# Designs tried in a protein design run: peptides against a protein of PDB entry 7PB4. Part 350

Target 1, 105 residues: chain A of PDB entry 7PB4
Amino acid sequence: KMLNIKEYKEKLLSTLGEFLEDHFPLPDRSVKKKKKNIQESSVNLITLHEMLEILINRLFDVPHDPYVKISDSFWPPYVELLLRNGIALRHPEDPTRIRLEAFHQ
Target 2, 218 residues: chain B of PDB entry 7PB4
Amino acid sequence: DALQMAVGYFEKGPIKASQNKDKTLEKHLKTVENVAWKNGLASEEIDILLNIALSGKFGNAVNTRILKCMIPATVISEDSVVKAVSWLCVGKCSGSTKVLFYRWLVAMFDFIDRKEQINLLYGFFFASLQDDALCPYVCHLLYLLTKKENVKPFRVRKLLDLQAKMGMQPHLQALLSLYKFFAPALISVSLPVRKKIYFKNSENLWKTALLAVKQRNR

## One batch from the design tools (peptide; made by RFdiffusion4, then SolubleMPNN)

Design b2_p29_8_s2 (from b2_p29_8, 13 letters changed)
Fold by OpenDDE base, seed 2:
Formats: structure tokens, C-alpha cells, sequence
Structure b2_p29_8_s2 (fold): chain B 105 residues (1-105), chain C 218 residues (1-218), chain A 29 residues (1-29)
């Protein structure tokens, strides 16, 4: 049965999500080494899936400014992964901002 | 038979206990080489051996020799090629093995039974254009695979960028000319009218073997 | 439709790193 576009999108998203979880999991929260005083800024890292969703949404919602600011929630290895594989691009004047590559253009 | 024993050896791996592991390996490799060059290999044998050659199970020298003798008796299964491409993506084989594989794939292209799944891998092949060692052979492969639906604006940009980087290479020009044929609106640049399409090493390592295969299948 | 193309391309690029060609093909069928 030719899946309708909606069903196909759902299947794609589900498969991608599973793939990302399997192959690009977040690092295990390093066990709180009890060193007392440093405010362990419990930076909540987002998943690669969530990061991609943010980038995709920004590309389509704000096509004239598709850049997202890199926050502390962005795991640096994920950022590098996206950049090195040509999935994302840094802003030419602001290296703290990245955009999704426009593959459809 | 000797071939079945040889294929079985490569499939199962070397039995630990033999003091003469290298001699046994060489014996079986020579058996495969001999049969492949004389008669070709069955599709099932190619399926097994091709995957072994690209899996990293054996050393680069052995893998190279196996890959060089992947000569079909009749046809190559598309599924074998898809599996092989999967191994290439994992990167367990050497750069030289990758080059050899693409050369093999171009050389054996007409002997692959179906192309539907291979055509779906267009994007994987296209990504390999960035590798300078692979680029000439990938262009040739893409020239064989490209359909109108594959010619996208972003791919045109990538090809033009490559041309700017590496200059006007004959293999790249051939592919761009095909792209212009399918989507003339996407390529404003005037391409030199070449009467002959030239790909690097159009004379493949398997020329004699391929002629023999074609003669047997007539 | 454009979003689907973007998703597929992202998937393709990431799948290449892990050799998930079969999984990718399953999405294109």
C-alpha cells in the first residue's frame, strides 16, 4: 500500500529517531564526581533528534534567517558531526550560529 | 569441489589449528582466482566473496586479490552490490580497495541483474565525489546511473564547486553534460561540446575477462 | 514534500557513517 504522505513522514521520523538513538546516543551523564564547589551547571543536553528538529523548524519557519544560536544544551560533538558531514553550516560572521543546509534548494 | 572448499574457507574463516595458515590461504585464493578468470564465478559465489573482500575480515592484500577476481559467469546480484556498498560506508576497507571496488562496479555494471536498488543509492555515490581518488570512477558510475530525477539544484552546485576546485576534468565534464541534458535550466554555464566522452581508465583490468563472459552468454 | 527531502538527506548522510544502507533503502521504497 502506498503510504500516504502523512504516514510516510511518520515512518521516516520514527525510523530516523530510532536510528539516532541507536547510533548517536547522548553520553551517559558522567557520574557526579562529588567534587564539592564547582557549580556543576547541570546543563541539560538535548538529543541529536531534538537538535535536528530545531534546525529543520528554523529553516522552514524563518527561511530568511534560518540560523540557530548554539546553546549550552548543544552537545559539542553533535555540532561538529553536523558541520563535518555538511548537514549544518556556521554563520559566516557569527560562529555561534548554525543553520541547516538547504538540501532542497 | 576445490572451488567450494575455497569459498567455504573464506566464508568460515581460517581454522585456528593449522600451522600453515598462510599456505592454505594462498592455495584457496589461487583456486578462486583460477576459476574466476577461466570460467567466471556463480552469482552466489560472488555474493559471498565480495562481502568478505569488503568486510575487513582479511588483510588488504587478500581483499584486493579477491576483489580483482570477482568476475561473473553470467550475472551479479544487485543485492550483492548493495551489501558491498554498505561495507564501503562502514570504512573497514582501505582507500585502494574502495577505488578498486568502484572500478569493478563500473566494469561489471552491465552484468548486474537489476538496477533499481543501485539507483536508490545515487546519493551515497554522489557523496564520494569529494574523494579525489574516487572522483573519476564515481563520475563514471553516476554517468551510468543518472536519471532526470537525480539532477537536483544542490547536486549541480556541488559539481560546479568541484569543477572550480579541480579544474575542467574530462570525467566531471561528462557528468555535467549529462546533467545539462536532463536539466538545462539548472546549468547556465556553456559546456564544451565534446564528441567523445572520456573517463579515466576506460580500459578496465577485466577487459579480457569481460569479453569472455559476453561470449559465454551469447 | 521539501521537508521530507531534507529529512531523507540528513538520514542518508548520517546513515553513511554507520553503513545503514539497507535501512535507508527501506525508506525510499
Amino acid sequence: as target 1 above (105 residues)
Amino acid sequence: as target 2 above (218 residues)
Amino acid sequence: EEELEVLLEIFRRLARLHGEVELYLSLLK
Scores: peptide ipSAE 0.538, ipTM 0.515, DockQ to the pose 0.729
Fold by OpenDDE base, seed 5:
Structure b2_p29_8_s2 (fold): chain B 105 residues (1-105), chain C 218 residues (1-218), chain A 29 residues (1-29)
Amino acid sequence: as target 1 above (105 residues)
Amino acid sequence: as target 2 above (218 residues)
Amino acid sequence: EEELEVLLEIFRRLARLHGEVELYLSLLK
């Protein structure tokens, strides 16, 4: 049975989610480096899944300015991963902004 | 038979206890080479040996020799190619092995039983265009695979960027010309009308073997 | 439809890094 578009999207998102969790997990916070004084910058890092959702949503919601500002919640290795693999692009004039590559255009 | 024993050796790996591991390995390699060049290999034998050659189970010299003798008796299974692409992604083989694989894939393209799954791998192959060593052979493969649905604006941009970096290479021009044929609106650049498409002759390594295969299957 | 194309391309690129070719193909069949 050809899955309808909705079911297919759900399958894709589910599979992608599992794949990202398995292969691109956030570093375990559990390495409590006992070193006392470094203020645990309480910055909650977002998952690669959440980062991709933000980028995808921006691409479709604001196609004329599809750039997202890199926040402290963006784990630098994920940013580099997306850039190196051509999934994301830096803004030519503002290195703090990235966009998703427009694969549909 | 001797071939089954040789394939079994590569599949199961060397039994630790043999003092003459290198002699045994060489014996089995020669067996595979001799059968492959004389008669070709069955699809099942190619499936096993191709995966072994790309898995990194053996050294680069052994992998290269195995890959060079991946000559079909009749057909190659597309599933073997899918598995091979998986191994290429994992990167357990050398750069030279990857080049040889793409040369092999182009040379053996007509002997692959089906193309449906291989066509779905178009994007995996396209990603390898950025490798200067692979680019000529990947362009040739993509030239064989490209359908209208594969010609997307983002891929056109990537090809043009690659051309800007590498210059107007004959293999890139061939692929761009095909893209322009399918989607003329996406490629405004005037491409020289090349009457002859020149790809690197990847088939040269297997030319004699391929002729023999074609003669046996007639 | 366009979103699916984008998602599939992202998936393909990330799947390539880990050799998850069969997983990718399972989404296209």
Scores: peptide ipSAE 0.695, ipTM 0.890, DockQ to the pose 0.730; fails the geometry check
Fold by OpenDDE base, seed 1:
Structure b2_p29_8_s2 (fold): chain B 105 residues (1-105), chain C 218 residues (1-218), chain A 29 residues (1-29)
Amino acid sequence: as target 1 above (105 residues)
Amino acid sequence: as target 2 above (218 residues)
Amino acid sequence: EEELEVLLEIFRRLARLHGEVELYLSLLK
């Protein structure tokens, strides 16, 4: 059965979600408990999946300005991962902004 | 059979902690080498031994010798190549082993039974262009694999950026010329018309063996 | 269609880091 485009997209998103959870989980807050003074930065980190969704949506919704501002919810290792692998690019004039690479163009 | 015993040794590892581990390993390695160069190996034997060579199970010297004798009797399974690419991604083998693998893959390309899955791996191979040691051999492989559907604007940009960094390399020029053939609108740069395409692996380590394989399969 | 291409490319790049080649191929078949 030729999976329709919708079903294929759902399969892809599901598989990607599972893959990201398995291989790129957020660090457990629990391990750092032993050193007293690290201020539990109360900032809720987003998943790599959520970060990618934001970047993809911005690329397609605002193609003339596809950049997203890096917030405190962006785990720095994820940002570095995306940049290092050519998935994302920094804004040339503003290092606090990143965009998804336009793989369709 | 001596070959089956040798393949079994590499697959399962040494059974006994015998003092003669190195002598036994060398004996089995020589058995594989002798059969491979004389008659070629069955597709199943190549599947097993290729995975072993890329898994990091043995030392670099052993892996190199195994990979050098991956000569088919008839065909190589595409599935063996897919598994091999998986091992390359996890990085358990040395850089020299990766280079040798790409040389092997180009040399043995016509003996691979199918190309459907290998064509789908185009993006994995393309990503390895950034490695200076791999780049010449990857360009040759991509030259063999590239279809019109693979020629996308983002890949063109990457190739041009690579050319800007590395200079006008013959292997990059060959690949860019092919890209321009499929998508002339994406490549505005004038490319020198080269009468002959040269890749580094023109000196095929397996030239004599491949001639023998082709003669046996006629 | 363009979004699928972007997703597949992201997946490919991330899958490469973990050697998940077969998983990637399963999405293309």
Scores: peptide ipSAE 0.682, ipTM 0.882, DockQ to the pose 0.767
Fold by OpenDDE base, seed 4:
Structure b2_p29_8_s2 (fold): chain B 105 residues (1-105), chain C 218 residues (1-218), chain A 29 residues (1-29)
Amino acid sequence: as target 1 above (105 residues)
Amino acid sequence: as target 2 above (218 residues)
Amino acid sequence: EEELEVLLEIFRRLARLHGEVELYLSLLK
């Protein structure tokens, strides 16, 4: 039975999500060392799934400027992972911005 | 405290545009070096200074000197290591600094308080095997980190490919032997039973310091 | 449809890194 495109998309997203959680988990920074003074920028790191979602959405929402600014929520290993594997590209003039690679061109 | 002032200098940067920037920098470096080699550094001090050394805030010479004196008094926080690996991915440090970091990480491995989060970085370390300068040290690190769950067919293939390219390197053989131990079905190749130490400890820059740390913590 | 292709390509590339190509292929059947 040809899964409806919608069902297929849901399956893909679910499988991808699980895959990303299994193979690319975030380090548990949850050791809230209560010590007050180090501005541990409590910036919650986003998952790789969330990062990809942001990049994909930007690509489709703003195709003429598909670049996303790297925030403190972007875990550097994830950024490097995407760049090294040709999934993302840095902006040629602004290294703080990345885009998803356009696989459809 | 002179050490606190030195750490604060590196963390916050030079307060005054003093003409004597280099002398002040050298003074604080020497302070950190002296304390680190004599007594070791607290985990919090290592956390701060290790990040600074890898952040690209200072020049390569300064970063190298800081990294060389990342000697713990007692323990190194796993979180510090995770943050350090993050900095390596940002690419603001030199190749030589990366090599030194892996050497440091291997040397200090037993002083890291926990390994659970570091083990999650296994794949990132494994990806660094392709760097010829890093390969020996990364193999050693992976040898220390490898669990059965990390031994996957694709990693076996990568190691065998590296061996085909580089020859039967002792560090690769050590790691492959461990892989064979965990997953004998994945490695059909007979590995020579070498009684020899797979990893040269002779290049441990911290040997004397580590002995001192172990003596203080007994 | 284009989004699906993008997702699949991302998955393919990442799956290859972890030797999970079979998992990827299971989605194409």
Scores: peptide ipSAE 0.515, ipTM 0.610, DockQ to the pose 0.218

Design b2_p29_8_s3 (from b2_p29_8, 15 letters changed)
Fold by OpenDDE base, seed 3:
Structure b2_p29_8_s3 (fold): chain B 105 residues (1-105), chain C 218 residues (1-218), chain A 29 residues (1-29)
Amino acid sequence: as target 1 above (105 residues)
Amino acid sequence: as target 2 above (218 residues)
Amino acid sequence: MEEKEVLLEIFRRLSQLHGEVELYLSLLK
C-alpha cells in the first residue's frame, strides 16, 4: 500500500529521528567543569536532530538568508560533521554562520 | 616562564615585527619539547597546543613536532580530545598528522581523564576505518573503546567488508574478535583464535615518556 | 525543493557515514 504523502513524511521523520538518536547521541551534560569561579553557564547542547531542524526551518522560512548563527549550544563535532559531509556550508564572509546545503541538482 | 611564553606564542601567533620568525618559532618549539619530555605538560597546555597542531595554523612540520610532544604531566582533558576530533572533521591537517594523532590517542588513552564523550565519538572513529593509513590505529582505538552497545549489525557488516577488501589483518581480527565476544550472534564466521592480539606499533613513540609519567604519578 | 527531498538527502549522507544504507533504501521503497 503506497503510504500517502503525509504518512510517508511521518515515517521518514520518525526513522530519521530514531537514527539520529542511535548514532549521534548528545554528550552527557554531567561534565561539570569543576573550575571554581566561572559561572556554570550550563550551556545546554542541542541534539543533531535539533540542529538539522533549525537549519531546515531557516532554509524554508527565510530562503533569501538561510544562514543560522552558531551558538554555544552547537556541539562542535556535529557542526563539523554537517560541514564535512556537505550537509551544511559556512557563510563565506562570516564563519560563525552556517546554512543547509542546497541539494538542488 | 619560558613555557608560558612559548604557549602564548603559538596561541596568539607570531608578532608581525619579528624579522627572525623562524628562529623565534624554533626557540618556542624547543622550549615546549624540552618541558614536555622532561616533566610533561599541564592539561591546559595540551588543550591549547593540541588544537593548534590540528587547526592548520602552522605548517605540517611544526604541527608534527607539537603533536609529538603532547605528553601529559598528569592527565589529558577529554574536552581536548573532542576538540581535536572536531579539527579532524575540518580536514585542514595532513594525512600524516591524522595518523600521528591516532597513534597519540592510543598511546595516551589511559591518561585521558574521562571517556564518556569519547565514546560518543565512536562513529567518527569507526568511519575512519576506511582510510588504509589510519585503519590499524583506529582498530586499536576502537578495541579500547568498544562496548556492547557499540556492536551493531551494520558495523559488523562494515568490518567484514573491510576484511574482504584488505584481507585478514591482525588489527581487524582483534576488533572482530571483540565484537564476537560482545555479540556472538552477529558474527557467524569462525575467527581464527589468535593467541596474541597484535596491534601495529605496540611500541609507541612515547613509551619512555609514558613510563616516566607513570612513575611520577605513583 | 520539498522538505521530504531535503530530509532524504540528509539521511542518505548520514546513513552512508554509518553504513546503514539498507535503512535508507527501506525509505525509498
Scores: peptide ipSAE 0.476, ipTM 0.724, DockQ to the pose 0.205
Fold by OpenDDE base, seed 1:
Parts: sequence; structure tokens; C-alpha cells
Structure b2_p29_8_s3 (fold): chain B 105 residues (1-105), chain C 218 residues (1-218), chain A 29 residues (1-29)
Amino acid sequence: as target 1 above (105 residues)
Amino acid sequence: as target 2 above (218 residues)
Amino acid sequence: MEEKEVLLEIFRRLSQLHGEVELYLSLLK
């Protein structure tokens, strides 16, 4: 049965979500306990999945300004992961802003 | 059968109790080499041994020798190639093994039973163009695989960037020429008209063996 | 540009890091 376009998109999103949960989990808060002085930054980190969703949505919703401001909720290693693998780009004038790479252009 | 015992040894690994582990390994490796070069290997044997060679289970010297004797009797399974690419992504094998694999893949390309899944892996191969050691062989592979649907603007940009960095390499020019053929509007740069396309090591390590395979399968 | 194509390319790049080629292929079929 040819999966309709909607079903295929759902499968793709589901598979990607599962893959990201398995291979790119958030860091466990428990490991930070031993070094006393790291301020328990009470900031709730978002998942890599959520980060990608934000970037994708911005690309499609605001194609003329597809940049997203990096917040404290963005785990720095995952930001670097996206940049190093050519998934995201930094704004040329503002390093605090990133966009999804234009794979079609 | 001596070959079956040898393949089984590599699949299961060395039994702990053997005092002469190195002699046993060499014996089995020679058995595989002898059969492969004389008669070729069955697709199932290639599937097992290719996976072992790229998994990092054995040392680089052993893996290299195994990979060099991956000569088919008739065909290579596409599934074996897909598994091999998975191992390449994980990076448990040496850089030299990766180079040898791409050389092998180009040399054995016509003996692979199907190309549908390999064609879908186009993007994985294209990503390896950035590795200077792999680039010549990957270009050759991509030259064999490229369809019109694979020629995208972002890939054209990547190839032009590579050319700007590395210069006008024959293998890059060959691939760019093919891209221009499929999508002339994407490549505004005049490419030199080369009458002959030359890829590095057109004389593959398996030339004599492949001639023998083709003669047996006629 | 279709969202599907963007997602597939992201998946390809990330799956390459972990050798999940078969999983990627399952999405293209």
C-alpha cells in the first residue's frame, strides 16, 4: 500500500523522534552534582528534537529571516553538533543566531 | 570443507584455548585467499567476510587481507554493500581500509546484483568527498551512480567548492562534467572538454581476477 | 522545498554519525 503523503510524513517524524531519543538524549542532571560550584542553572534544556523543530518551523514560517536566537535552553554541544554536521549555520553578523541549512538551494 | 572452516573461524572468532592462535589465523586466511583468487567466493561468504573486515573485530593487517580477497564467483549481494557502508559510518576501521573498500566497490560494481539501495545511499557517498584520501575513488563511484535526480544545487556548490580548494582534479572534472550533462543550467563554468575520462587506478588490484570471473560467467 | 526533504537530509546526516544506514533506507522506501 503506497503510504499517502500524510502517513509517510508521520512515519518519518516518528522514526526521527525515536532515533533522536536513542542516540541524542539530554545529559543527565545527576552527573553535575559532584562539582559544587557549577551553579545549578535551573534552565530547562530542550531536546535535540525540539531544537530541530524550532529551526524547521522558522525556516518555513519566516523564510526571509529564518534565524533563531540561541537561548539558554539550547544545550551547547547540540548546537555545535548541528553546526559541524552542516545542519545549521550561524548568522554572519550575530553568532547568537542560527538557521537551518538550506539543503535545496 | 576447508573454506567453510576458515569462514567459520572468522565469524565465530578464535577459540580461547588454542596456543597457536596466530598460526591458525594465518592458515584460515590463506585458505580464503587461495579459494578467492582461484575460483571466487560465494555471495554468502562475501557477506560474512566483508562484514568482519569492516567491523574492527580483527587487526588492520588481517582486515586488509580479507578485503583484498573479496572476489565474487558470480555476484555480490547489495545487502552486503549496505552493511559495509554502515560500518564505514561508525568509523571502527582504519582510513586505509576505507580507501580499499571504495576501490573494491568501484572494481566490483558490475558484479553487484542490484543497485536500488546503493542508489539511495548516494548522499552517504557524497559526504565522503570531503576526505582527501577518499575523494578520487568516491568521485568514480558517484560517476557510476549519478542520475539526473541526484544533481541538486547544493551538491553542485559542494563540488565547485572542492574544486576551488583542491584544483581541477581529473576525477572532480569527470563528475562535474556528468553533472553538467544532467543539469547544464546549474553549472555556468566552462569545463574543459576532456576526450577521455581518467579515474585514478583504472588498473585495479583485481584486474586479473576480474577477467577470470568474467570468463567463467560467460 | 518540501518539509519531507529537509527532514530526510537531517536524518541522513545524523544517522551517518551512528551508522544507521538501514534505518535511513527504510524511510526512503
Scores: peptide ipSAE 0.504, ipTM 0.765, DockQ to the pose 0.695; fails the geometry check
Fold by OpenDDE base, seed 5:
Parts: C-alpha cells; sequence; structure tokens
Structure b2_p29_8_s3 (fold): chain B 105 residues (1-105), chain C 218 residues (1-218), chain A 29 residues (1-29)
C-alpha cells in the first residue's frame, strides 16, 4: 500500500528520530562549561534532531536568508558533524552562521 | 622555531612554488617526529596536526606518520579528539588510518584533559563496532567510556549479534561483562567469568613514549 | 525541493556514516 504522502513523511520523521536517538546521544543539558569567572550559565544543549529541525525550518521558512546563527546551545561536535558531512554550510562571510546545504538533485 | 615552521607548513599546505615539495614535506615531517618523540607536542600542535592527519589533506603515508607522532607533552585537548572523530565520519581517511586512530585514542586516553564530550560521542564509537578491523579497539575504547546510561537494550542486542557472528571474542566479552554489571536485567546470558580482561595490543605503539611523558610530568 | 527530499538526503548521509544503509533503503520502498 503506497503510504500517502503524510504517512510517509511521518514514517520518515519517526525513523530518522529513532535513528538519531540510537546513534547520537542526547547532549547532557547541563554541560557546565566552568569558564572561570563568568556565571555558570547552564547552557541547554539541543539534540542533533533539534538542530536539524531548526536548519530545515529556516531553509523553508526564510529561503532568502536560510542561515541560522550558531548559539551556545549548538553542541560543537554536532555542528562539525553537519558541516563535514556536507549537511550544513557556513556562511561565507560570517562563520557563526550556518545553513542547511542545498542538496542538488 | 623549526617545529612552528613545520606545523605551519602542514596547516597552510605546500606552497605551490617550491620545486622540491617532497623534500620540504619530509623535512617538516621529520621535525615534527623528532620533537614529538623527544619532548612530546603541545596541545595546540596536536590539535592542528591531528586535524590535518584525518582531513585527507595529505596522502595516507603522510597522515599515518603524523598520527603516529601525536604524542602529548602534557595533555591532549578533548576538542581535538572531537574534531578528529568528526573527520572519521566524512570517510576521507583510509581504513588503516581509522584503525590507527582508535589505537591512538585508546593509548592516549588518560592524557585527554576531559571526557565529557567524548562520552557524548559514545554512539559514534559504538557504530564502528561493525567494522571487523576496528572492533577490538572500539571495544576497548567503549570499555573505558561506558557508563550505566550508555547501556541500552538496542546496544545489548547489537553486541550479542556481533558475538553470534564473530564468536566469543575476548574484547566483546569484556564489554558485555561491563554491560551486565551496569544492567544485569538486559543480559540474561551467562558470561564466562573472565578474571583477566584482555584487549588486543595491550602493548601500544606508544608505550615507550608514554612512559617518557609520564616521567617528565612527575 | 520538498522537505521530504531534504530529510531523505540527511538520512542518507547519516545512515552511511553509521552503516545503517538498510534503514535508508527501507524508507525508499
Amino acid sequence: as target 1 above (105 residues)
Amino acid sequence: as target 2 above (218 residues)
Amino acid sequence: MEEKEVLLEIFRRLSQLHGEVELYLSLLK
């Protein structure tokens, strides 16, 4: 039975979510970066799934400026993972901004 | 100094204009090797060179030699390891380089300044268990990293499947025993009580160098 | 490009990384 487009999307999202959960640990929300003097800002890290959602949403919602600013909630290993696997791209003039890669079909 | 020039060469890449590119590369590589084995490298130097070795910027032979001399003077930055793992994911390095990296990571584990971010990469390491060449070293690494929260039903299943496929390998048994310790309800199978945990190549390529590092830092 | 295609490509790349290509293929059927 050809899953309708909605059902397929749901299956895809579910499968991807499960995959990410299995292979990518949830970042501990409380990585207390003890930087010396500055306030213990418990930066809540976001999951890779959440990061991808932000990037995808930005691409579709604001296609003329698809870049997202890297916040402290973005775990650096995930950022690097996305960049190095060609899933994301840094802004050419602002390395603090990344976008979802335009996957050429 | 000579080391800074060598590191700079690898970082910036070969300047196109040099007629003797290979001789220059060899000179700088020897400089790095000599300093690394004699004194160890600073964390910043390891950060740069480790990234280069795994980025695919140079050929496999050069990458292998760089990786072999990633010996710390004092500590290795966790960030350097995280960056390195990210390169492994891109697949630009050879299988032999991957094996060497995991061997290096196990050997240098105690010299890594922090383990918090590395522990978050647990899933990435676990995925590498499927590679027969990596499996022994990954098991050793996971044995060092595993916490109770990492022991999940799906990982138990995967380990048991691997055991079924590969047989009762000592490194798999070691990891499974640790899993059973943390989550006995997930592992109903009687594991042989091995009094001694044996991982492949307990004698790492860096044994002498690491002893020297420990002596200098005492 | 449809969101679906973006998701599939992301999944393809990540699945390859972890050797879970079969999971990806299951979504294409």
Scores: peptide ipSAE 0.496, ipTM 0.708, DockQ to the pose 0.191
Fold by OpenDDE base, seed 2:
Structure b2_p29_8_s3 (fold): chain B 105 residues (1-105), chain C 218 residues (1-218), chain A 29 residues (1-29)
Amino acid sequence: as target 1 above (105 residues)
Amino acid sequence: as target 2 above (218 residues)
Amino acid sequence: MEEKEVLLEIFRRLSQLHGEVELYLSLLK
């Protein structure tokens, strides 16, 4: 039973990952506009999959404070996607923090 | 036959070369309408035409007319309904078409051959409750689909929130009453004992046609 | 079970945007 549950979870994660990659890919980093001098801090954007993983892990690891701070690595369109689709919620007092919606509670 | 030609026209699309595209379309549409209302359509014909109506291939007026004549001769395939729901999610059809589809789905519910996959789509239907135009019809559909396993705390909360927003709507009360039946511990609110279930538009557009279908299948 | 349900709900919501209902159904079976 446990092996089947683990296998199913792996399949689910894999399928979700593929789906997210296909439908919600990160924008191509290729627009290196060669503007010279400004240290464009190459903000490493994380994938939507990684973002969701962070949110899910926080929900389960720290259920009393399930909020994650929005970092520069969070692509704004992904944040808006999650919020608009009811997948995530902003902290009521701190708009820089978001949590995964508690679908099961 | 004329019906096969008409279905083929909608499936393959209009041939570019005809100067009278609109007349040809109208001819085929009338053929489908005539057969559907007189005899009903085969499950295969419904499968094709239902997908066409929701795909956005044709204009809203045409799609509406096609959808209105999705009357089965015998049964509707569950697979056709699943495909239709997929098209609804893509959002290429108008709001009025979505409303019509849910009305159709409720009206034709008993003619769908199986319900297993439709039951798995419970969450998709439930999400549509937030659309004010769809809400009455979705409540009716959910009333037909709801099983004990579908009644979860978060769904109860959503229904109560909707009730707080829109008031004590009869269709919402009907669904809540069913939820309370399956999970009384989740719903502490006293629901009025309604002897009659009131869904908006108890009379469907297909009442006469459905009676005819039932008579033919006796 | 709880994590699975969370993942499924996320998938349901996101798949709805693209009409991937069949894919979602495949995960429920």
Scores: peptide ipSAE 0.516, ipTM 0.526, DockQ to the pose 0.822

